# Ledger of designs, part 22: peptides against a protein of PDB entry 3B8E

Target 1, 230 residues: chain A of PDB entry 3B8E
Amino acid sequence: PFLIFIIANIPLPLGTVTILCIDLGTDMVPAISLAYEQAESDIMKRQPRNPKTDKLVNEQLISMAYGQIGMIQALGGFFTYFVILAENGFLPIHLLGLRVNWDDRWINDVEDSYGQQWTYEQRKIVEFTCHTPFFVTIVVVQWADLVICKTRRNSVFQQGMKNKILIFGLFEETALAAFLSYCPGMGVALRMYPLKPTWWFCAFPYSLLIFVYDEVRKLIIRRRPGGWVE

## One batch from the design tools (peptide; made by RFdiffusion4, then SolubleMPNN)

Design b1_p10_3_s2 (from b1_p10_3, 8 letters changed)
Fold by OpenDDE base, seed 2:
Structure b1_p10_3_s2 (fold): chain B 230 residues (1-230), chain A 10 residues (1-10)
Amino acid sequence: as target 1 above (230 residues)
Amino acid sequence: AKLAILLGLL
């Protein structure tokens, strides 16, 4: 969010504390759980990697994880952000360049897209109201990301959900997200205001898109071994 | 994915 925050000068879509809660909170147990995933059924038919030429993290893995899945996750978060701001009178086009006046505590008459004036306090309530749903959106798309990371080539339906530690990680990250979102005092401590339960569903299309996209990718790899997608 | 969520979320 920070590059878009800087380039577009929009109100802060995700707070630093919420980013830390993702990286160090919700994501730790899920990431560790992948170390306990069973080998794919066909892995013993593959030659071992050449440790001198083949990187563990190659450009293709980076392109998939960072360039494709990461972009869909970011789009999911920004979709939630833009919907919340639009529901509060700030259309997406009006947010461009608005940060300068938005963050100025001395300006108490910032107009929305409908000519309504907003005080600094009101603007900060709306900003922090975006942070929690954005965070929850990331957790919901992480469900799909974690599940697709179980395999490189086989479908998740071929692999199954046998990793109990991964299942525990999905429940843990969801429980932690609910705790951080709804525990009293989180608005003061973390700048995370409570979200309406409906915001949990805002990310579901993106989570489904991630899952379907990766399953289609894996299907292509299985049908065309040695292709550009592998 | 995380760092790109972070960098795309950056």
Scores: peptide ipSAE 0.036, ipTM 0.760, DockQ to the pose 0.149; fails the geometry check
Fold by OpenDDE base, seed 4:
Structure b1_p10_3_s2 (fold): chain B 230 residues (1-230), chain A 10 residues (1-10)
Amino acid sequence: as target 1 above (230 residues)
Amino acid sequence: AKLAILLGLL
C-alpha cells in the first residue's frame, strides 16, 4: 500500500494502525497455528533437506509468498480501495497525484471526478472509510493464504482441515476483524470507520484466486516432480 | 512472511 502511495501519490490506501492490527492482531494466531499442522503424508518418503545447502526459506518460497501470493493480496486490497473511492466519486485515474491536495488541510475544494468539491474532513472520512474494507480484504485473502500454507505439495483436500488450532485461528482473526470494523468508537480510536457488510464479499474472488492458484501449483508439482514450479 | 508481505505491500 505505502509503495503505491509513494509512487502514484494516491490517497493512503491502508493506515498504519490497520497494518499493525493485521501484523500483531489478525495474523499472529493463524501464523502460530501452522506450527501445529500435521506433517504432509509423503514427508517420510522425501529425503531430508541438506541443512547446509537447503534453506528453510528459499528464493522459491520468497517468490511464492511475496512475489505471487502477496501481489494477489495487494491487488485484492487495491481493488477494494479503488471501488470504494469510485463509489464516492473518485475514479482511479483522478487519484493519481491527488495525495498532495488530498492531505492538505487548507485545501477544502478538492474536486472529484464529477466536479463535486470535498472538504478536508470529508476526504479524511472517505480515506478512513477505505481503510476498514482494505483491512477486511486482507483478512479474507489471509484465509486462503493460511489454508494454502498448510502444505507445500499436497492438496488441502488431501491434507484436510484437521488442525483445530488453525480453524480456531481463522475464527479468531475473523472475529477480531469484525470487532475492529464494527465496535463503536473504532473510528476515533483506530481511524477505522464501519463498513457495509457487502465489502466482505469484495475480497472473495481474490481469496478464491489465491486458493485455486496454489492448488494448481501443487497439482503441477505432484504431476511433474522437479519442475521449475517446485 | 505475512508481516513482511504487509510491510512490502505497504
Scores: peptide ipSAE 0.038, ipTM 0.767, DockQ to the pose 0.157; fails the geometry check
Fold by OpenDDE base, seed 5:
Structure b1_p10_3_s2 (fold): chain B 230 residues (1-230), chain A 10 residues (1-10)
Amino acid sequence: as target 1 above (230 residues)
Amino acid sequence: AKLAILLGLL
């Protein structure tokens, strides 16, 4: 959020509080649940890792986690952000450079893409109204990320959903996201304003894309062992 | 994932 916020000078897409709620709230139980996942059916057919040459965290894992899946997750969040701002009169092209005037408390006549003037308070309500759906978007794409992390090579359909702790984690993170989004006083305490139920669906295409992308990747690995995709 | 979301969203 902050790199694009600095480079493009757009209104802040995700607040520090919402980031902390992801890192310390929604992601902890799901991450712990992976420790209870069953070994893949083919694990005894794989050669042991060479502890001298093979790292536990390799460039392929970093590229997959950060360069591929993380970028799709980021795109999902930014898509939700741009849709919300466009519905409030701010088209994506108009947001470029707008931060300087947006964050100025003394400017109460910031125009949108349609010539409507916005007070500082109105702008901050819209900004914080973006933070909660952005947070929820991250939770929805995390469902797919967690599910694809169950296996390295086998399809999730081959592994199944037998890990009860992982299923609990998916419900817990969703319930926590709903609590933080809709509990009275969260707007004052966390700057997380209630979101319309429709915003939960904005991330679904991206969550599906993550899932399909990884299942296709795993299918390629199974059909062509020793490829650069492994 | 967290740091990637953080860095990609950041």
Scores: peptide ipSAE 0.039, ipTM 0.779, DockQ to the pose 0.145; fails the geometry check
Fold by OpenDDE base, seed 3:
Structure b1_p10_3_s2 (fold): chain B 230 residues (1-230), chain A 10 residues (1-10)
Amino acid sequence: as target 1 above (230 residues)
Amino acid sequence: AKLAILLGLL
């Protein structure tokens, strides 16, 4: 979010406090739950890692986590952001460079894509209205990310959903996301205004895409061991 | 790791 905020000079997509709620709140239990996942059925067919040459975090893991899955998650968040701003009169092309005037408290006549003028207060309401749906979008795509992280090579359908701690983590992160989105005073404390229930569904296509993408990747790895996809 | 993923996306 901040990189695009700086590069494109768009209104802030996600607040710093909201990011902390993701990183320290919603992600904590899900991440810990992966330590309790059952070993894959093929683990004894793999050679042991050489602790001197093989890193725990390798380039392939970084490329998959940050480069592939991360990019899909970002696209999901930004899609939600652009839809909200478009519904409020700001088309995506109009947001480019708009930050300068958007963040200026003395400019109270910022025009939207339809020629409607927006006061500073109205603009900040719309900005903070984006933070909650962006946050929830991240949580929804994290469901898929957590589920795909259960296995490196086997399908989730082969592994199953036997990890009760992981299932608990999915409920916990969702409950926390609902709490942060709907608790009174969160608009003041976290700059998270109340979420329309419809915004929970905006991330579902991206969550499904992450899941399907990883299942296809794993299928390719299983069919072509030692391929470029490993 | 997720923090760094989020930070890389942010």
Scores: peptide ipSAE 0.036, ipTM 0.765, DockQ to the pose 0.158; fails the geometry check

Design b1_p10_3_s3 (from b1_p10_3, 8 letters changed)
Fold by OpenDDE base, seed 3:
Structure b1_p10_3_s3 (fold): chain B 230 residues (1-230), chain A 10 residues (1-10)
Amino acid sequence: as target 1 above (230 residues)
Amino acid sequence: SRELILLGLL
């Protein structure tokens, strides 16, 4: 979020404090829950890693997490952001370079894509209205990410949902996301204004895409062991 | 790893 804010000079998609609530709030219990996941059925058929040559974090894991899944997550968040701004009169093309005028409190006549003028206060309301749905979009996409992280090779349908701590983590992160989104005072404390319940569904296509993508990837790995997809 | 999940969120 913040990198694109700098590079594209768009209005801030997600506040720094809100990012900290993701990293320290919603993700901690889910991440811990993976330590309690049942071993894959084929783990005893795999050679032990060589501690001297084989890294715990390899290029395939980095490529999957940052290069594939992380990009889909970011696209989901930005899609939600652009939809909200478009519904408020700001088309995606019009947002490019707009940050300078958007963040200037002395400019009270910033035009949208339809020629409507926006005061500084109105613009900040729209900006902070984007933060909450972006945050919720990340949480909804994290459901898929957490579920796919249960296994390296087996389908989730083969592994099953037996990890009660992981299931608890999914409920905890969702409950925390709802609390942060709807608790009174969060607009002042976190710059998170309450979102319409419909915005929770905006991320579902991306969450499904992540899930399907990883299941297909795992299917390919199972059918072609030692392939470039592994 | 825990780090990889956290990194998907950056």
Scores: peptide ipSAE 0.027, ipTM 0.671, DockQ to the pose 0.109; fails the geometry check
Fold by OpenDDE base, seed 5:
Structure b1_p10_3_s3 (fold): chain B 230 residues (1-230), chain A 10 residues (1-10)
Amino acid sequence: as target 1 above (230 residues)
Amino acid sequence: SRELILLGLL
């Protein structure tokens, strides 16, 4: 979010406080829950790693987490952001370079893509209206990310959903996301304005894409051991 | 319009 905000000079898609709510709130219990996951059924059939050459965190894991899954998550969030701004009269092309005038409190006549003028207050309401759906989009794609992290090689359908702590984590992060989105005073405290219930569904295609992508990846690994995808 | 902003908050 923040890198694209700087490079493209677009209105801020996700606030720093909201990012902290993801990292310290919604992701904490889910991440801890993975420590309680059952070992994969084939783990004892795999060769042990070489402790001198094979790192626990390798380039492949970084590529999977940040280069593949993290990019799909970011695309989901930005999709929601651009849809909301387009519904409010700001087409994606018009947002490029707009940040300077958008963030200026003395400019009260910023035009949208249709020639409608927006006051500073109106623009900030729209900006903060984007933050909450972006946040919720991240939580919805995190459901898929957490579920795919249960296994490295086996399908989630082979592993099953037996980890009660992980199931609790999915409900906890969702309940926390709903609380932060709809509790009175969150607009003042966190700059998170309420969202329409329909915005929860905007992330579902991306969550499904993450899940399908990883299941296909795991299927390829099972069929072609020792490939570059492993 | 103010109405579209209100529709985003509802």
Scores: peptide ipSAE 0.014, ipTM 0.459, DockQ to the pose 0.017
Fold by OpenDDE base, seed 2:
Structure b1_p10_3_s3 (fold): chain B 230 residues (1-230), chain A 10 residues (1-10)
Amino acid sequence: as target 1 above (230 residues)
Amino acid sequence: SRELILLGLL
């Protein structure tokens, strides 16, 4: 988000406080839960890794985890952001370069895509209205991300949901997201305004896309061991 | 792996 915020000069899509709530709040228990995941059923049938040549984290794993899944997560968040701003009169094309005027408190006549003028206060309400749904979008796509991270090669359906700590992590991150989104005073404390319950569903296509993409990837790996996708 | 997902969110 922050790179696109700088490059495109758009209004801030995700606040620094909301980023911290993701990194330190919603991600901690899920991340720890992966340490308790059961080994894949075929792990003992594989040759031992050569510690001199084979990295635990290789370029393919980095590219998959960060490059591909992270991009889908970011796209999900930005989709939610652009939908909210469009519903408030700011079409995506109009947001390009708007940051300078958007963040200026002395400009109270910033026009939307329909020629309506917005005061600084009104613009900041809309900006902070985007932060909570973006945050919730990230949590919803993280459900899929966490579940796909259970295995490297086996399907999640082959592995099953036996890790009780991971299941607890999914409930914890969801409960925390609901708390931060709807607890009174969060708008003042965290600049997280409450969202309509319908915004939780905005991320579901992206969560499904992550899950399907990784299951297809794993299916290819199982059918063609040693392929480029591994 | 998660920090760079967060960096992809950066």
Scores: peptide ipSAE 0.024, ipTM 0.670, DockQ to the pose 0.149; fails the geometry check
Fold by OpenDDE base, seed 1:
Structure b1_p10_3_s3 (fold): chain B 230 residues (1-230), chain A 10 residues (1-10)
Amino acid sequence: as target 1 above (230 residues)
Amino acid sequence: SRELILLGLL
């Protein structure tokens, strides 16, 4: 998010406080829950990793995490951001380079794509209105990410949802996201304005895409061991 | 890892 904010000079899509709420709030319990995941059914048929030669974090894992899943997550967040701004009169093309004027408190006549003038206060309300749905979009996409992280090779349908701590983590992160999104005073405290319930569904296609993508990847690995997808 | 995916959002 921050890289695109700099490169495209768009209004801030995700606030620093919302990032901290993800990293320290919604992700912590789910990540810990993976330590309690059952071993894959074929673990005894796999060669042991050589701890001297095989990196725990390899290029394939980095490519999958950052290059594939992380990209889909970022696209999901930015999609939500652009939709909200478009609904408020700011089309995506008009946002390019707008940051300088957007963040200037002395400019109170920033025009939207329809020629409507926006005060600094109005612009900041719209910006902070984007932060909460972007955050929720990440949480919804993280459901899929956490579920796909249960296994390296087996389908989630083969592994099942037996990890009660992971299920608790999914509930906890969702409850925390709802709390941060709807608790009175969060707009002042965290710059997180309440979102319409419909914004929770904006991320669902991306969450499904991540899940399907990883299941297809795992299916390919199972059918073609030693392929470039592994 | 999940942490790596989150770092990819930065």
Scores: peptide ipSAE 0.024, ipTM 0.683, DockQ to the pose 0.146; fails the geometry check

Design b1_p10_3_s4 (from b1_p10_3, 8 letters changed)
Fold by OpenDDE base, seed 1:
Structure b1_p10_3_s4 (fold): chain B 230 residues (1-230), chain A 10 residues (1-10)
Amino acid sequence: as target 1 above (230 residues)
Amino acid sequence: SNLLILLGLL
């Protein structure tokens, strides 16, 4: 978010407080839950990793996690952000370069794409209204990310959903996201304004895309071991 | 970490 915020000079898509709520709130229990996942059924058919030569985190894992899945998550968050701003009169093309005037508290006549003037207070309400759905979008794509992390090679359908701690993590992160989104006073405390329940569905295509992408990747690895996709 | 995914989002 911040790279695009800096490069494109758009209004802040995700606040620092919402990022902290992701890293310290929604991600911890799900990440810990993976330690309780059952080993893949084929693990005993794999050669043991050499601790001296084979890094636990390799370039392929970094490329997959940050370069591929992370970019899909990014696109999901930004899609939600652009849709909300467009519903409030700010088309994506109009947001380019708008940050300087958007963040100036003395400018109370910032025009939207339709010539409507927005006060500083109104603009900040819209900005903080974007932070909550962006946060919720990240939680919804994290459901897919957590589920795909259960296995490296086997399908999730082969592994199954037997890890009760992982299931608990999915409920916990969702309950926390709902609490932060709808609890009275969160707009003042965390700059997280309530979202319409319909905004939860904006992330579902991206969550499904992550899941399908990883299942296809795993299918390719199973059919063609030693490929560049591994 | 999802933080670095968020930083790749960043």
Scores: peptide ipSAE 0.036, ipTM 0.776, DockQ to the pose 0.164; fails the geometry check
Fold by OpenDDE base, seed 5:
Structure b1_p10_3_s4 (fold): chain B 230 residues (1-230), chain A 10 residues (1-10)
Amino acid sequence: as target 1 above (230 residues)
Amino acid sequence: SNLLILLGLL
């Protein structure tokens, strides 16, 4: 969020506290659960990795993780952010360069895309109202990310959902996200204002896109072994 | 994942 916040000079999409809640709260138990995943059925049919030439973390893993899946996750979060601001009268084009006036506590007449004036306090309520749905959007796309990480080559439908610790992690991260979103006092403690239940659904297309994208990738790898997609 | 979300969100 901070790179786009700096480059586009838009209101802050996601706060530091909400990022810490993702990194230390919602993603830890799911990540640990992958250590308990069953080996893929074809593991003994693969050649052993050459420890001298083949890195555990290679450019392809970085490209898949950061460049592809991470980009789709970010797009999901920003989509939710822009929809919320548009529902509050701020169209995406109007947000460009608005940060300077948005963050100024002495400017109480910032106009929206419809000429409505917003006080500093009203703007900060809208900003913090965006943080919680953005956070929840990340949790919903993390469901797909965690599920696709179960396998490198086999479909999730071939592997199945037998890892009980992973299933527990999905429920835990969702329960924690709901707790942080709806517990009284979170607006004061974490600047996480409660979200309308409808905002949980904004991430579903992106979560489905991640899942379908990876299943198609894995299907290509199974049909064309040794390709640039592997 | 965390660093990815951090970097994709960054």
Scores: peptide ipSAE 0.040, ipTM 0.790, DockQ to the pose 0.117; fails the geometry check
Fold by OpenDDE base, seed 2:
Structure b1_p10_3_s4 (fold): chain B 230 residues (1-230), chain A 10 residues (1-10)
Amino acid sequence: as target 1 above (230 residues)
Amino acid sequence: SNLLILLGLL
């Protein structure tokens, strides 16, 4: 979000505190839960990794995790951000370059896409109103990301949901997201304003897309071992 | 990983 914030000069999509709540709050228990995942059914049929030639984290894993899944997660968050700003009169094209005037406390007549003037206080309310739904969007796409990370090659349907710690992690991150979104005082403490329950559904298409994309990838790997997709 | 996904979100 911060690279696009700099490059496009748009209003801040996700606050630094909200980022910390993702990285240190919602992600920790789910990430630890993967250490308790059962080995894939075919793992003993694979040759052991050569520790001298085979990196634990290869370029293909980086491309998949950061380049593909991370981009879908980003698109989900930005979709939610742009929808909220558009509902408040700021169309996506109008946000380009707006940051300088948006963040200036002395400019109280920033126009939206419809010619309505916005005070600094009103703009900051809208900005902080975006942070919580963006955060919740990330949590919802993380459900799919965590589930797809259970396996490298086997379908989630072949592996099943036997890892109780992973299931606990999904509930924990969701409960934490709900707590941070709706607990009184979070608007003051974390700049996380409460969101309408409908905003949780904005992420569902992206969560489904992540899941389907990875299952198709895994299906290709199973059908064509040693392919460029592996 | 998620920090860099967040940096890819960034």
Scores: peptide ipSAE 0.033, ipTM 0.764, DockQ to the pose 0.163; fails the geometry check
Fold by OpenDDE base, seed 3:
Structure b1_p10_3_s4 (fold): chain B 230 residues (1-230), chain A 10 residues (1-10)
Amino acid sequence: as target 1 above (230 residues)
Amino acid sequence: SNLLILLGLL
């Protein structure tokens, strides 16, 4: 979010404190839960990793995590952000370069895409209204990310949902996200204004896309071992 | 891992 905020000069999509709540709050228990996942049924058919040549984190894992899944997650968050701003009169094309005037407290006549003037206070309400749904969008796409991380090659349907700690992690991150989104004072403390319940569903297509994408990837790997997709 | 998500999110 912050890179696009700088490059495109758009209003801030997600607050720095809100990012810290993702990294330290919602992701911690889910990440730990993966250590308790059952071994894949084919693990004993794989050669042992050579600790001298084979990195634990390889280019394929980086490409998958950052380059593919991370991009879909970011796209989901930005989709939610652009929809909220468009519903408030700011079309995506009008947001480009708007940051300078948006963040200027002395400019109280910033026009939206429909010629409506917005005061600094009104603009900051809209900005902070975007932070919470963006955050919740990340949590919803993280459900899919966590589930796909259970296995490298097997389908989730082959592995099953037997890891109770992972299931607990999904509930914990969701409960924490709901707490941070709806607890009184979070608008002041975290710049997270309460979201309408409908915004929880905005990320579902992206969460489904992540899941389907990884299941298709795993299917290809199972059908063509040693391919470039592995 | 979280830094991975952070960099994809940032």
Scores: peptide ipSAE 0.035, ipTM 0.768, DockQ to the pose 0.158; fails the geometry check

